# Peptides against a protein of PDB entry 6CSU, part 17

Target 1, 51 residues: chain A of PDB entry 6CSU
Amino acid sequence: GALEELRGQYIKAVKKIKCDMLRYIQESKERAAEMVKAEVLRERQETARKM

## One batch from the design tools (peptide; aimed at target 1 Q9, target 1 (a further copy) R7)

Design b2_p17_7_s4 (made by RFdiffusion4, then SolubleMPNN; from b2_p17_7, 5 letters changed)
Fold by OpenDDE base, seed 1:
Structure b2_p17_7_s4 (fold): chain B 51 residues (1-51), chain C 51 residues (1-51), chain A 17 residues (1-17)
Amino acid sequence: as target 1 above (51 residues)
Amino acid sequence: as target 1 above (51 residues)
Amino acid sequence: SSVEETVEEFEKEMEAF
């Protein structure tokens, strides 16, 4: 019935949102890791230049 | 230094995103609950009309 | 309900994030 269909649609939507959010978080973590890597490299280069 | 500041900014951003996502899912849950309530009420009214 | 269980699982994953 309509109630069961609504429930099913909601569950499906929640699952999709969950996946999208987790993916976004993962991508955000990866971008942050790359930013940190780049900063560490710059700091190492800066230190090397001062030595 | 710049690396520590970047790390701090990232952690803060991640915390904000987490809170926003939890709020969003909570609001979605509340909306879904209201939709289910409304559907149940309609079904009860429909049943009552058929009796 | 299955919906509540799914949401609870999501919240747990978000807490671990």
Scores: peptide ipSAE 0.110, ipTM 0.561, DockQ to the pose 0.087
OpenDDE base, seeds 2, 3, 4, 5: peptide ipSAE 0.107, 0.102, 0.108, 0.106; ipTM 0.554, 0.552, 0.562, 0.558

Design b2_p17_8 (made by RFdiffusion4)
Pose (drawn by RFdiffusion4):
Formats: C-alpha cells, structure tokens, sequence
Structure b2_p17_8 (pose): chain A 51 residues (1-51), chain B 51 residues (1-51), chain P 17 residues (1-17)
C-alpha cells in the first residue's frame, strides 16, 4: 500500500505541475497575441502620417 | 530503507521536472528581453526617417 | 515557479508524513 500511496503522490505532483504549465503557456500565448494587436494599432500612427 | 529511498527518487524526479520548467521560464524571459532590443532596432528605421 | 515550488514542497511534506 505504501508503494501505491507513494506512486499516487508522485503522479499527483506532476499532474499539478502539468496543469500549472498548461495554464501558464495558454496565458503566455494570449499575452503574445495581445502584443500583436496592440502593435497593428500602432501602425495607425504610421498610416496617419502617410495620410 | 526501501520506502525512504523510493521517496527520495520520486522527489528527485519531480525536482528534475522543476529544472526543465525553470530552464524554459528563463528562456521565456530572455526571448521577451530579446524582443525589447528588436523593437529598439526598428525605432532606428524611424529615426533615420526623421533626420 | 512559485506554484511548482509549492507542489515540490507538498510532495516532500507528504513523503515525510
């Protein structure tokens, strides 16, 4: 039983790390995508200069 | 004994997973920091325009 | 990392118990 418990604890610890990295990554990508939008908007300053 | 050793192994294994996540996070910082230099360099194109 | 440190600490505490 101790072997099953210790195995269970290890699995749980890693599965939590995976859950944390999955969320961290999804968030990171969203932040990166937000950077893409905020800069296409900065071109408005450029296209206004061209106008 | 065997149970304490097995514990040490699971702990060492998860710490390895932590090291992998850490190296990744450090890379994340470096990449975002590299982005800062890249944006400063594009400003160079616009300052040549202003001259 | 803070959450990963917490998960490593929790695993260490559960192993000590």
Amino acid sequence: as target 1 above (51 residues)
Amino acid sequence: as target 1 above (51 residues)
Amino acid sequence: MEKIDEHVEELEEEMEE

Design b2_p17_8_s1 (made by RFdiffusion4, then SolubleMPNN; from b2_p17_8, 8 letters changed)
Fold by OpenDDE base, seed 2:
Structure b2_p17_8_s1 (fold): chain B 51 residues (1-51), chain C 51 residues (1-51), chain A 17 residues (1-17)
Amino acid sequence: as target 1 above (51 residues)
Amino acid sequence: as target 1 above (51 residues)
Amino acid sequence: MESIEKTIKELEEKMKE
């Protein structure tokens, strides 16, 4: 019935949001790690040029 | 009626999830920026000690 | 975030039916 269908739609949407968030978090962590690595590299290069 | 009330509750719950995710993303960006700043500082301090 | 917003929008539209 309509009640069961609505419940199903809600659950499906929430699960989709959960999956999207997990993916976002994982990608964000990867980007953050790469950003830190790049910043450290640039900092070392800049320091080396000033020596 | 019961159906309209349930629809309202589900929409409210989904909007709450959206707000929580936006807040999480904002806080994550702030933490990432702070981590980068801290890493740069540590790198400079380490380089200074080795000079 | 765009995917989440799209999902939310689609759900809201379905609930209007």
Scores: peptide ipSAE 0.133, ipTM 0.636, DockQ to the pose 0.742
OpenDDE base, seeds 1, 3, 4, 5: peptide ipSAE 0.131, 0.120, 0.119, 0.119; ipTM 0.636, 0.631, 0.633, 0.630; seed 3 fails the geometry check

Design b2_p17_8_s2 (made by RFdiffusion4, then SolubleMPNN; from b2_p17_8, 8 letters changed)
Fold by OpenDDE base, seed 2:
Structure b2_p17_8_s2 (fold): chain B 51 residues (1-51), chain C 51 residues (1-51), chain A 17 residues (1-17)
Amino acid sequence: as target 1 above (51 residues)
Amino acid sequence: as target 1 above (51 residues)
Amino acid sequence: MESIEKTLKELEEKMKE
């Protein structure tokens, strides 16, 4: 019935949001790690040029 | 009626999830920025000690 | 974020039915 269908739609939407967030978090962690690595590298290079 | 009330409750719950995720993303960005800043500082200090 | 917003919008439209 309409009540069951509405419940199903809600659950489906929540699950989709959950999956999107998990993917976002994973990608964000990867980007953050790469950003830190790049920043450390640039900092070392800049320091080396100033020595 | 009961159906309209349930629809309202589900929409409210989904909006709450959206708000929570937006806040999480904002806080995550702030933490990432602070992490990068801290890493740069540590790298500079370590390099300075080795000079 | 765009995916979440799209999902929310779609859900809201479905609930109007």
Scores: peptide ipSAE 0.097, ipTM 0.608, DockQ to the pose 0.780
OpenDDE base, seeds 1, 3, 4, 5: peptide ipSAE 0.087, 0.087, 0.077, 0.086; ipTM 0.601, 0.603, 0.554, 0.601

Design b2_p17_8_s3 (made by RFdiffusion4, then SolubleMPNN; from b2_p17_8, 7 letters changed)
Fold by OpenDDE base, seed 2:
Structure b2_p17_8_s3 (fold): chain B 51 residues (1-51), chain C 51 residues (1-51), chain A 17 residues (1-17)
Amino acid sequence: as target 1 above (51 residues)
Amino acid sequence: as target 1 above (51 residues)
Amino acid sequence: MESIEKTIEELEKKMEE
């Protein structure tokens, strides 16, 4: 019935949001790690040029 | 009726999830920025000690 | 972010049917 259909739609949407968030978190962690690595490298290069 | 009440509850729950995710993303960006700043500072201090 | 927003919008539309 309409009630069961609505419940199903809600559950499906919430599961989709959960999956999207998990993916976002994973990609965000990877980007953050790469950003830190790049910043450390740039800082070392800049320091080396000033020596 | 019961159907309208349930629809209202589900919409409210989904909006709550949206708000929580937006807040998480904002806080994550702030933490990432602070992490980069801290890493740059540590790298500079470490380089200074080795000079 | 866009994917989540679209999912929410689609759900809201379905619930209005």
Scores: peptide ipSAE 0.121, ipTM 0.613, DockQ to the pose 0.743
OpenDDE base, seeds 1, 3, 4, 5: peptide ipSAE 0.111, 0.109, 0.109, 0.108; ipTM 0.606, 0.605, 0.605, 0.605; seed 5 fails the geometry check

Design b2_p17_8_s4 (made by RFdiffusion4, then SolubleMPNN; from b2_p17_8, 6 letters changed)
Fold by OpenDDE base, seed 3:
Structure b2_p17_8_s4 (fold): chain B 51 residues (1-51), chain C 51 residues (1-51), chain A 17 residues (1-17)
Amino acid sequence: as target 1 above (51 residues)
Amino acid sequence: as target 1 above (51 residues)
Amino acid sequence: MESIEKTIEELEEEMEK
């Protein structure tokens, strides 16, 4: 019936949203890690130049 | 230094995103609940009419 | 409803990680 169909559609939609959100979070973490690594490298180079 | 500032900015951004997502989930949950309640009422009325 | 609520709860738990 209509109720079962609606339930199925909602579950499908929520699962998709969950996957999209988790992917976004993962990508955000990866980008942040890369930015931090780059900054650490710059800091090290700057320190070396000051010697 | 720049590294500490970057770390602070990242943490702040992640916290904001988390809050936004949780709010979205809550609002979606509320809308879904209302939709299901409405459907259940319609189903009950339909069943009653068939008696 | 129970299955939907469970799915939402699981999503919220993942957001806390």
Scores: peptide ipSAE 0.099, ipTM 0.547, DockQ to the pose 0.077
OpenDDE base, seeds 1, 2, 4, 5: peptide ipSAE 0.094, 0.094, 0.098, 0.099; ipTM 0.547, 0.551, 0.548, 0.535

## One batch from the design tools (peptide; aimed at target 1 E27 R31, target 1 (a further copy) I25 S28)

Design b2_p18_1_s2 (made by RFdiffusion4, then SolubleMPNN; its pose is not in this set)
Fold by OpenDDE base, seed 4:
Structure b2_p18_1_s2 (fold): chain B 51 residues (1-51), chain C 51 residues (1-51), chain A 18 residues (1-18)
Amino acid sequence: as target 1 above (51 residues)
Amino acid sequence: as target 1 above (51 residues)
Amino acid sequence: SSEEELLKRIDEAIEELE
């Protein structure tokens, strides 16, 4: 009935949001790691030139 | 009625989840910025010692 | 951005409930 359908829609929405957030977190971690790696390399070059 | 009240509660709950996610994203950006800043400073010291 | 895309997907899920 309508009640069961509504409950199902709520559960589906919450699960979708959860999945989207988990994916975002994972991708964000990967981007952050690459950003730090690149920044460290750039800083090494900059520091070396100034020494 | 009960159906309308439940629907309202579900919508409220989902919107709360969205707000929590937005807050998490903002706080994560701030933490990431501080992490990069700290890594750059550490790398400068490390590179300087090795030169 | 990735954040904008995430928010778009979340809004789509909310729209299915509303």
Scores: peptide ipSAE 0.290, ipTM 0.739, DockQ to the pose 0.766
OpenDDE base, seeds 1, 2, 3, 5: peptide ipSAE 0.290, 0.289, 0.289, 0.282; ipTM 0.738, 0.738, 0.739, 0.728; seed 3 fails the geometry check

Design b2_p18_1_s3 (made by RFdiffusion4, then SolubleMPNN; its pose is not in this set)
Fold by OpenDDE base, seed 5:
Order: structure tokens, then sequence, then C-alpha cells
Structure b2_p18_1_s3 (fold): chain B 51 residues (1-51), chain C 51 residues (1-51), chain A 18 residues (1-18)
């Protein structure tokens, strides 16, 4: 009935949001790691020039 | 009735999840920025010692 | 951005419930 359908819609929405958030967290960690890697490389070059 | 009230509660719950995710995204960006700053500082010191 | 894409997906999920 309508009650079961509404419950199903809520569960589906929450599960989708959960999955999207987990994906975002993983991709964000990967981007952060690459950002740090790139910054470290640039900083080594800059500091080496100053020495 | 009960159905309208339950629908309202489900919508409220999903909106709360959205707000929590927005907060997480903002806090994650701030933590990432601080992580980069700290790494840059450490890398400058390390590279300077090697030169 | 990745954040904007995530927000769009969340909005879609909310629309299915409203």
Amino acid sequence: as target 1 above (51 residues)
Amino acid sequence: as target 1 above (51 residues)
Amino acid sequence: SMEEELLKRIEEAIKELE
C-alpha cells in the first residue's frame, strides 16, 4: 500500500545518499593525496633554488 | 493523517542528512588546506637540510 | 566541481521523496 511504498522510497533515498557520500569521501582523499604530492614536489624545487 | 505526518518526517530526515553532508564537505576542505600547509612547511625544512 | 556534482545527486534523491 501507500505506507509501504513511502517507506521504500525513503530507504532508497537514504541508501543513495549514503553511497554518494562514500564515493565522495574516497575521491576527495585521492584528490587530497595528489594535491599534497604536487605541492611537495613544487616546494622541494623552490627551496632547493633558495639554498 | 498518519501518512502525511510520516511523509513529513521522512523528508525532514533526508534534509538533515543533506545538511550534515554539506557541513562535512566544508570541514573536509578546511582540514585538507591545513594538511597542505603543514606538509609544505615540513618539506621546506627537510629540503633545506639536504642542501 | 566534484562537490557540486554530489549536491546535484542529493537533490535528485530528495526530489524522489517530495
Scores: peptide ipSAE 0.279, ipTM 0.698, DockQ to the pose 0.758
OpenDDE base, seeds 1, 2, 3, 4: peptide ipSAE 0.276, 0.277, 0.251, 0.276; ipTM 0.692, 0.692, 0.713, 0.697; seed 4 fails the geometry check

Design b2_p18_1_s4 (made by RFdiffusion4, then SolubleMPNN; its pose is not in this set)
Fold by OpenDDE base, seed 2:
Structure b2_p18_1_s4 (fold): chain B 51 residues (1-51), chain C 51 residues (1-51), chain A 18 residues (1-18)
Amino acid sequence: as target 1 above (51 residues)
Amino acid sequence: as target 1 above (51 residues)
Amino acid sequence: SMEEELLKRIDKYIEELE
C-alpha cells in the first residue's frame, strides 16, 4: 500500500545517499593524496630556489 | 494523518543526513589542510637533514 | 565542485520524497 511504498522510497533515498557519500569519501581521499604530492613538489622547488 | 506525519519524519531524517554530510565535508577540509601543512613541515625537515 | 554535485544529488533525493 501507500505506506509500504513511502517506506520503500525513504529507504531507497537513504541508500542512495550512503552510496554517494562513500564514493565522495573515496574520491576525496584520492584528491587529498594528489594535493599533498603537489604541495611537496612545490616545497622542494621553493627550497631549491632559495639554495 | 499518519501517512503525512510519517512522510514528514522521513523528509526530516534525510535533511538531517544532509546536514551531517555538510559538517563532515567541512571538517574533512580542515583535516586535509592540517595534513598538508604537516607534510610540508616533514619535507622541510627531510631536506634539511640531506643538506 | 565534487561537494556541490554531491549536495545536488542529495537535494534530488529529498525532492523525490516530497
Scores: peptide ipSAE 0.350, ipTM 0.778, DockQ to the pose 0.746
OpenDDE base, seeds 1, 3, 4, 5: peptide ipSAE 0.348, 0.347, 0.349, 0.345; ipTM 0.778, 0.778, 0.777, 0.777; seed 1 fails the geometry check

Design b2_p18_2 (made by RFdiffusion4)
Pose (drawn by RFdiffusion4):
Structure b2_p18_2 (pose): chain A 51 residues (1-51), chain B 51 residues (1-51), chain P 18 residues (1-18)
Amino acid sequence: as target 1 above (51 residues)
Amino acid sequence: as target 1 above (51 residues)
Amino acid sequence: TEEEEELLERFDEYIEEI
């Protein structure tokens, strides 16, 4: 039983780490995508200069 | 004994997973920091224009 | 960042739960 418990604790610890990294990564990609939008908007300043 | 050793192994294993996540996060900071230099360099194109 | 520090603190806590 101790072997099953210790195995269970290990699996739980790594599954939590995976859940944390999954959220961290999804959040990071969204922040990166947000950077893409905010800069296409900075081109408005450029296209206004061209106008 | 065997149970304490098994515990040490699971602990050491998860710490390894942490090291992998850490190196990744450090790489994330470096990449974002590299982005700062990249954006400063594009400003160079615009300052040549202002001259 | 604060998010990355809190993530690494949660990893230490998960390791202490073993």

Design b2_p18_2_s1 (made by RFdiffusion4, then SolubleMPNN; from b2_p18_2, 6 letters changed)
Fold by OpenDDE base, seed 3:
Structure b2_p18_2_s1 (fold): chain B 51 residues (1-51), chain C 51 residues (1-51), chain A 18 residues (1-18)
Amino acid sequence: as target 1 above (51 residues)
Amino acid sequence: as target 1 above (51 residues)
Amino acid sequence: SKEEEELLKRMDEEIESI
């Protein structure tokens, strides 16, 4: 019925949001790791240039 | 009615989850920024030591 | 962040589906 359908929609929405967030977190970690690598490389270059 | 009220509660619950996730993202970004700062500092020290 | 914007968009779409 309408009640069961509404409950199903709620559960589906929550699960989808959860999955979206988990994927975002994983991809964000990967991007962050690459950003750190790039920053470390730039820092090495800048430090070497200043010394 | 009961159905409308329940729908309102479900929407409220999902919006709360969204807000919690947004806060997590913001706090995660702040932690990541501090991690990068620390890494840059360490890298600068290591580079200086090696040169 | 474009990735964050897309995430938010998907979340809003799920909320609207209720």
Scores: peptide ipSAE 0.396, ipTM 0.769, DockQ to the pose 0.749
OpenDDE base, seeds 1, 2, 4, 5: peptide ipSAE 0.394, 0.394, 0.396, 0.395; ipTM 0.768, 0.769, 0.768, 0.769

Design b2_p18_2_s2 (made by RFdiffusion4, then SolubleMPNN; from b2_p18_2, 5 letters changed)
Fold by OpenDDE base, seed 3:
Structure b2_p18_2_s2 (fold): chain B 51 residues (1-51), chain C 51 residues (1-51), chain A 18 residues (1-18)
Amino acid sequence: as target 1 above (51 residues)
Amino acid sequence: as target 1 above (51 residues)
Amino acid sequence: SKEEEELLERMDKYIAEI
């Protein structure tokens, strides 16, 4: 019925939010990995220059 | 009625998910900052040992 | 991560409560 259909729409909407958040988490992990990689490279150069 | 209760449950679920995600983002930023700090220290030592 | 898994478990709980 109409109530079950609306419940289905609400569940679908919240599952879409969950999916968007999972995508954000994945993209955030990728950005963090790249940031760490760049920082490691920078620190290797800076430490080497100080020796 | 049942419709208003269902709408309330949807709104409550969305707000809880939003709150949990904001907390996760904050805690993730703190963990990322600590990870970068630890990696920077490690790379300074490793680079120095290679010189 | 364990934090991510805990977040997902809570989200699934909130969805189930609808």
Scores: peptide ipSAE 0.507, ipTM 0.813, DockQ to the pose 0.804
OpenDDE base, seeds 1, 2, 4, 5: peptide ipSAE 0.501, 0.503, 0.507, 0.505; ipTM 0.811, 0.812, 0.813, 0.813

Design b2_p18_2_s3 (made by RFdiffusion4, then SolubleMPNN; from b2_p18_2, 5 letters changed)
Fold by OpenDDE base, seed 3:
Structure b2_p18_2_s3 (fold): chain B 51 residues (1-51), chain C 51 residues (1-51), chain A 18 residues (1-18)
Amino acid sequence: as target 1 above (51 residues)
Amino acid sequence: as target 1 above (51 residues)
Amino acid sequence: SEEEEELLKRYDEEIESI
């Protein structure tokens, strides 16, 4: 009935939010890895230049 | 009634997920900052040693 | 990640509570 349909819609909405958050976490990890990689390269150049 | 209670459960679930994600984001930022700081220090030592 | 696993567990519990 209407109540079961609404419950299904709410569950679907929460599952969608969960999926969006998982995607955000994954993308955040990828961005963090790239930032660390870039920082490592910059620091190698900086330290080498100071020698 | 049951409909209002179901709506309340949905709102509560969404708010809970939101709060958990905000906390995760904040903690992730703090960990990322510390990782970058540690990596910078390690790379300075590594590069200096190779010179 | 242990934190991610716990977060997912809480999400599943919230979904089941509906």
Scores: peptide ipSAE 0.238, ipTM 0.726, DockQ to the pose 0.807
OpenDDE base, seeds 1, 2, 4, 5: peptide ipSAE 0.233, 0.238, 0.236, 0.237; ipTM 0.721, 0.725, 0.725, 0.725

Design b2_p18_2_s4 (made by RFdiffusion4, then SolubleMPNN; from b2_p18_2, 5 letters changed)
Fold by OpenDDE base, seed 3:
Parts: structure tokens; C-alpha cells; sequence
Structure b2_p18_2_s4 (fold): chain B 51 residues (1-51), chain C 51 residues (1-51), chain A 18 residues (1-18)
């Protein structure tokens, strides 16, 4: 019925949000790690150039 | 009616989740920025020490 | 972020599905 359908839609929405967030968190961590790696490399070159 | 009230509650709950995630994203960005800043500083010192 | 924007768009779609 309408109640069951509505409940199902809610649960589905929440599950999708959860999955999206977990993926986002993982991808964000990967991007952050790569950003740090790149920044560290750049900084080494910059510092060395100034010596 | 009961159905409309329930729908409203479900929508409210999902909107709350969305808001929580937005806050998490923002806070995560701030922490990431601080992490990069700290890493850059440490790298400068490390590189300079090795020169 | 483009990724975040798309995420939020999907969230709105999920809300609208109720």
C-alpha cells in the first residue's frame, strides 16, 4: 500500500545517501593523499631551488 | 492526515542527513587544509636540514 | 567541488523521490 511504498522510498533514499557518502569519503581521502604528495614534491623543489 | 505527516517526517529526516553531510564535508575540507599546511611546513624544515 | 555539487544534486533527487 501507500504506507509501505512510502517507507520503501525513504529507506531507499537513506541507503543511497549512505553509499554515496562512503564513496565520497574514500575518494576524498585518495584525493587528499595525492594532494599532499604533490605538495610535498613541489615544496622540496622550491626549497632546494632557494638554497 | 497520517500519510502526509509521515511523508513530511521522512523528508525532514533525509534533509537532516543532507545537512549533516554538508557540515561533514566542510569540516573535512578544513581539516585537510590544515593537514596540508602542516605538511608543507614540516617538509620545508626537512629539506632545509638536508641541504 | 564539482563532485560535491553532483552529490548534492543526487541527494535532492533522493528527497524528491519520497
Amino acid sequence: as target 1 above (51 residues)
Amino acid sequence: as target 1 above (51 residues)
Amino acid sequence: SKEEEELLKRYDEYIESI
Scores: peptide ipSAE 0.405, ipTM 0.783, DockQ to the pose 0.786
OpenDDE base, seeds 1, 2, 4, 5: peptide ipSAE 0.380, 0.401, 0.404, 0.405; ipTM 0.774, 0.782, 0.783, 0.784

Design b2_p18_3_s1 (made by RFdiffusion4, then SolubleMPNN; its pose is not in this set)
Fold by OpenDDE base, seed 4:
Structure b2_p18_3_s1 (fold): chain B 51 residues (1-51), chain C 51 residues (1-51), chain A 18 residues (1-18)
Amino acid sequence: as target 1 above (51 residues)
Amino acid sequence: as target 1 above (51 residues)
Amino acid sequence: DSEEELLKRIEEAIKELE
């Protein structure tokens, strides 16, 4: 019925949002790791040049 | 009616989830910036010590 | 922008309820 269908739509929407957020978090972690790696390498060069 | 009220509750709940996610993203950006700053400072010390 | 794409996907899920 209409009530069950509406409940189903809500559950589906919440699950979709959850999945999208988990994907974003995973991809964000990967980007953050690469950003830190790149920054560390640049800082090593900067520090070495100043020494 | 009951169906309209439930629909309103579901929409409100999903919009709350969206707001919570926006807050999480903002706070995550702030934490990431601070993490990079801390890592850069540690790397300067590490590189300077090895030189 | 990955954040923009995330928000767009969330908005699409909300539209299914409205």
Scores: peptide ipSAE 0.264, ipTM 0.720, DockQ to the pose 0.784
OpenDDE base, seeds 1, 2, 3, 5: peptide ipSAE 0.262, 0.262, 0.267, 0.263; ipTM 0.718, 0.718, 0.721, 0.719; seed 3 fails the geometry check

Design b2_p18_3_s3 (made by RFdiffusion4, then SolubleMPNN; its pose is not in this set)
Fold by OpenDDE base, seed 4:
Parts: structure tokens; C-alpha cells; sequence
Structure b2_p18_3_s3 (fold): chain B 51 residues (1-51), chain C 51 residues (1-51), chain A 18 residues (1-18)
């Protein structure tokens, strides 16, 4: 019935949002790792030049 | 009626989830900035010691 | 940005309930 269908729509929406967030978190971790790697390399160069 | 009230509750719940996600993203950006800052400081020390 | 795309997807899920 209408009540069960409405409940189903809510559950589906919440599950989709959860999946979207999990994907975002995973991709954000990957971007953060690459950003740190790049920053570390730049700092090694800068520190070496100053010494 | 009951159906309209339940629909309103479901929409409110999903909007709350969106707000929670926005807060998480903001706090995650702050944590990432602090992590990069700490990593940069450690690398300056390590590079200096190796030279 | 990836954040903007995420928010757009969430908004679409909300729209389906409204």
C-alpha cells in the first residue's frame, strides 16, 4: 500500500545517500594522500635549498 | 493525515542527514588542513637531520 | 568539485521524496 511504498522510498533514499557518502569519503582519502605526498616532496626541496 | 505526517517526518529526516553530511565535510576539511601542517613540520625536521 | 557533485546527488534523493 501507499504507506509501505512511502517507507520504501525513504529507505531507498537513505541507502543511496549512505553509498554516496562512502564513495566521497574513499575518494577524499585518495586525494588527501596525493596532496600530502606532493607537499612532502615540495618541503624536502625547500628545506634542502635553505640548508 | 497520518500518511502526510509520515511523509513530512521522512523528508525532515533526510534533510537532517544532508545537514550532518555538510558538517562532516567542513570538519573533515579542517582535520585535513591540520594533518598537512603537521606532516610538513615533520618533514622539515627529517630533511634537516639527514643533511 | 567532488563536493558539489555529492550535494547534487543528495538533493536529487530529497527531491524524489518531495
Amino acid sequence: as target 1 above (51 residues)
Amino acid sequence: as target 1 above (51 residues)
Amino acid sequence: SSEEELLKRIDKEIEELE
Scores: peptide ipSAE 0.294, ipTM 0.741, DockQ to the pose 0.768
OpenDDE base, seeds 1, 2, 3, 5: peptide ipSAE 0.292, 0.292, 0.291, 0.290; ipTM 0.740, 0.740, 0.735, 0.740; seed 2 fails the geometry check

Design b2_p18_3_s4 (made by RFdiffusion4, then SolubleMPNN; its pose is not in this set)
Fold by OpenDDE base, seed 2:
Structure b2_p18_3_s4 (fold): chain B 51 residues (1-51), chain C 51 residues (1-51), chain A 18 residues (1-18)
Amino acid sequence: as target 1 above (51 residues)
Amino acid sequence: as target 1 above (51 residues)
Amino acid sequence: SSEEELLKRIEEAIEELE
C-alpha cells in the first residue's frame, strides 16, 4: 500500500545518501593523500632553496 | 492525515541527514587544512636537517 | 568538483521523496 511504498522510498533515499557519502569519503581520502604528497614535495623545494 | 504526516517526517529526517553531511564536509575540510599545515612544518624541519 | 557532485546526488535522493 501507499504507507509501505512511502516507507520503502524513505529507506531507499537514506541508503543512497549513505552510499554517496561513503564513496565521497573514500575518494576524498585518496585526494588528500595525493595533495599532501604534492605539498611535501613543493615544500622540500622551497625549504631547500632558502637554505 | 497520517500518511501526509509521515511523509513530512520522512522529508524532515532526510533534510537533517543532508545538513549533517554538509557539516561533516565543512569540518573535514578544516581538519584537512590543519593536517597539511602540520605536515608542511614537519617537512620543513626534516628537509632543513638534511641540508 | 567532487563536493558539488556529492551534493547533487544527495539532492536527487531527496527529490525522490518529495
Scores: peptide ipSAE 0.233, ipTM 0.708, DockQ to the pose 0.763
OpenDDE base, seeds 1, 3, 4, 5: peptide ipSAE 0.232, 0.235, 0.233, 0.229; ipTM 0.707, 0.709, 0.708, 0.699; seed 3 fails the geometry check

Design b2_p18_4_s1 (made by RFdiffusion4, then SolubleMPNN; its pose is not in this set)
Fold by OpenDDE base, seed 2:
Structure b2_p18_4_s1 (fold): chain B 51 residues (1-51), chain C 51 residues (1-51), chain A 18 residues (1-18)
Amino acid sequence: as target 1 above (51 residues)
Amino acid sequence: as target 1 above (51 residues)
Amino acid sequence: SSEEELLKRIDEEIEKLE
């Protein structure tokens, strides 16, 4: 009935949100890793030029 | 009625999840910033020792 | 941004319930 359908809609929404969040977290980790890699490279070069 | 009340509870729950995610994202950004800051400091010191 | 897109998708799911 309507109650079961409403429950189904809620569960579907929560699961979709969970999936979206997991994808965001994964992509955020990848961006963070690349940012750190770039920063390390930049800092090595900057420090070397000043030494 | 009961159906409307349950619907309201589901919407409230999903909005709470959204708020929790926003807080997580903000805290994650802060942690990432501190991690980069620490990495920069470490890399400066490592490079300096090798020069 | 990716964050803005995430939030947009979440809001769309909330809208389906409302």
Scores: peptide ipSAE 0.338, ipTM 0.762, DockQ to the pose 0.756
OpenDDE base, seeds 1, 3, 4, 5: peptide ipSAE 0.336, 0.337, 0.333, 0.338; ipTM 0.761, 0.759, 0.756, 0.763

Design b2_p18_4_s2 (made by RFdiffusion4, then SolubleMPNN; its pose is not in this set)
Fold by OpenDDE base, seed 4:
Structure b2_p18_4_s2 (fold): chain B 51 residues (1-51), chain C 51 residues (1-51), chain A 18 residues (1-18)
Amino acid sequence: as target 1 above (51 residues)
Amino acid sequence: as target 1 above (51 residues)
Amino acid sequence: SSEEELLKRIDEEIKELE
């Protein structure tokens, strides 16, 4: 019935949002790791030049 | 009626989830910035010691 | 950005309930 269908729509929406956030978190972690790696390399070069 | 009220509750709940995610993203950006800052400082020290 | 795309997808899910 209408009540069950409405409940189903809510559950589906919440599950989709959860999946979207999990994907975002995973991709954000990957971007953060690459950003740190690049920053570390640049800082090694800068520190070496100043010494 | 009951169906309309339940629909309103479901929409409110999903909007709350969106707000929670926005807050999470903002706080995650702040944590990432602090992590990079700490990593940069640590690498400056390590590079200096090795030279 | 990836954040903008995420928010867009969430908004579409909310839109389906409204």
Scores: peptide ipSAE 0.276, ipTM 0.733, DockQ to the pose 0.756
OpenDDE base, seeds 1, 2, 3, 5: peptide ipSAE 0.276, 0.276, 0.275, 0.270; ipTM 0.733, 0.732, 0.727, 0.722; seed 2 fails the geometry check

Design b2_p18_4_s3 (made by RFdiffusion4, then SolubleMPNN; its pose is not in this set)
Fold by OpenDDE base, seed 4:
Structure b2_p18_4_s3 (fold): chain B 51 residues (1-51), chain C 51 residues (1-51), chain A 18 residues (1-18)
Amino acid sequence: as target 1 above (51 residues)
Amino acid sequence: as target 1 above (51 residues)
Amino acid sequence: SMEEELLKRIDEYIEELE
């Protein structure tokens, strides 16, 4: 019935949000790692120039 | 009726999830910035010790 | 941005309920 259908729609929406957030978290971690790597590289280059 | 009330509750719940995610994203950005700052500091200290 | 796209999708999920 309408109640069961509505409940299903709610659950589906929440599950989609969960999946999207998990993906976002994973991609964010990868970007963060790359950002740190790039910053460390920049720092080393800057230090080398000052030597 | 009961169906309309439940629908309203479901929509409210999902909107609350959205708000929670917005807060999480903002806090995550702040943590990432601090992490990069800390890593740069560590790198500078390590470089100094090797000199 | 990734965040903007994520939020856009969430809004679409909400719209499906409304």
Scores: peptide ipSAE 0.318, ipTM 0.765, DockQ to the pose 0.764
OpenDDE base, seeds 1, 2, 3, 5: peptide ipSAE 0.315, 0.317, 0.318, 0.315; ipTM 0.765, 0.765, 0.766, 0.765; seed 1 fails the geometry check

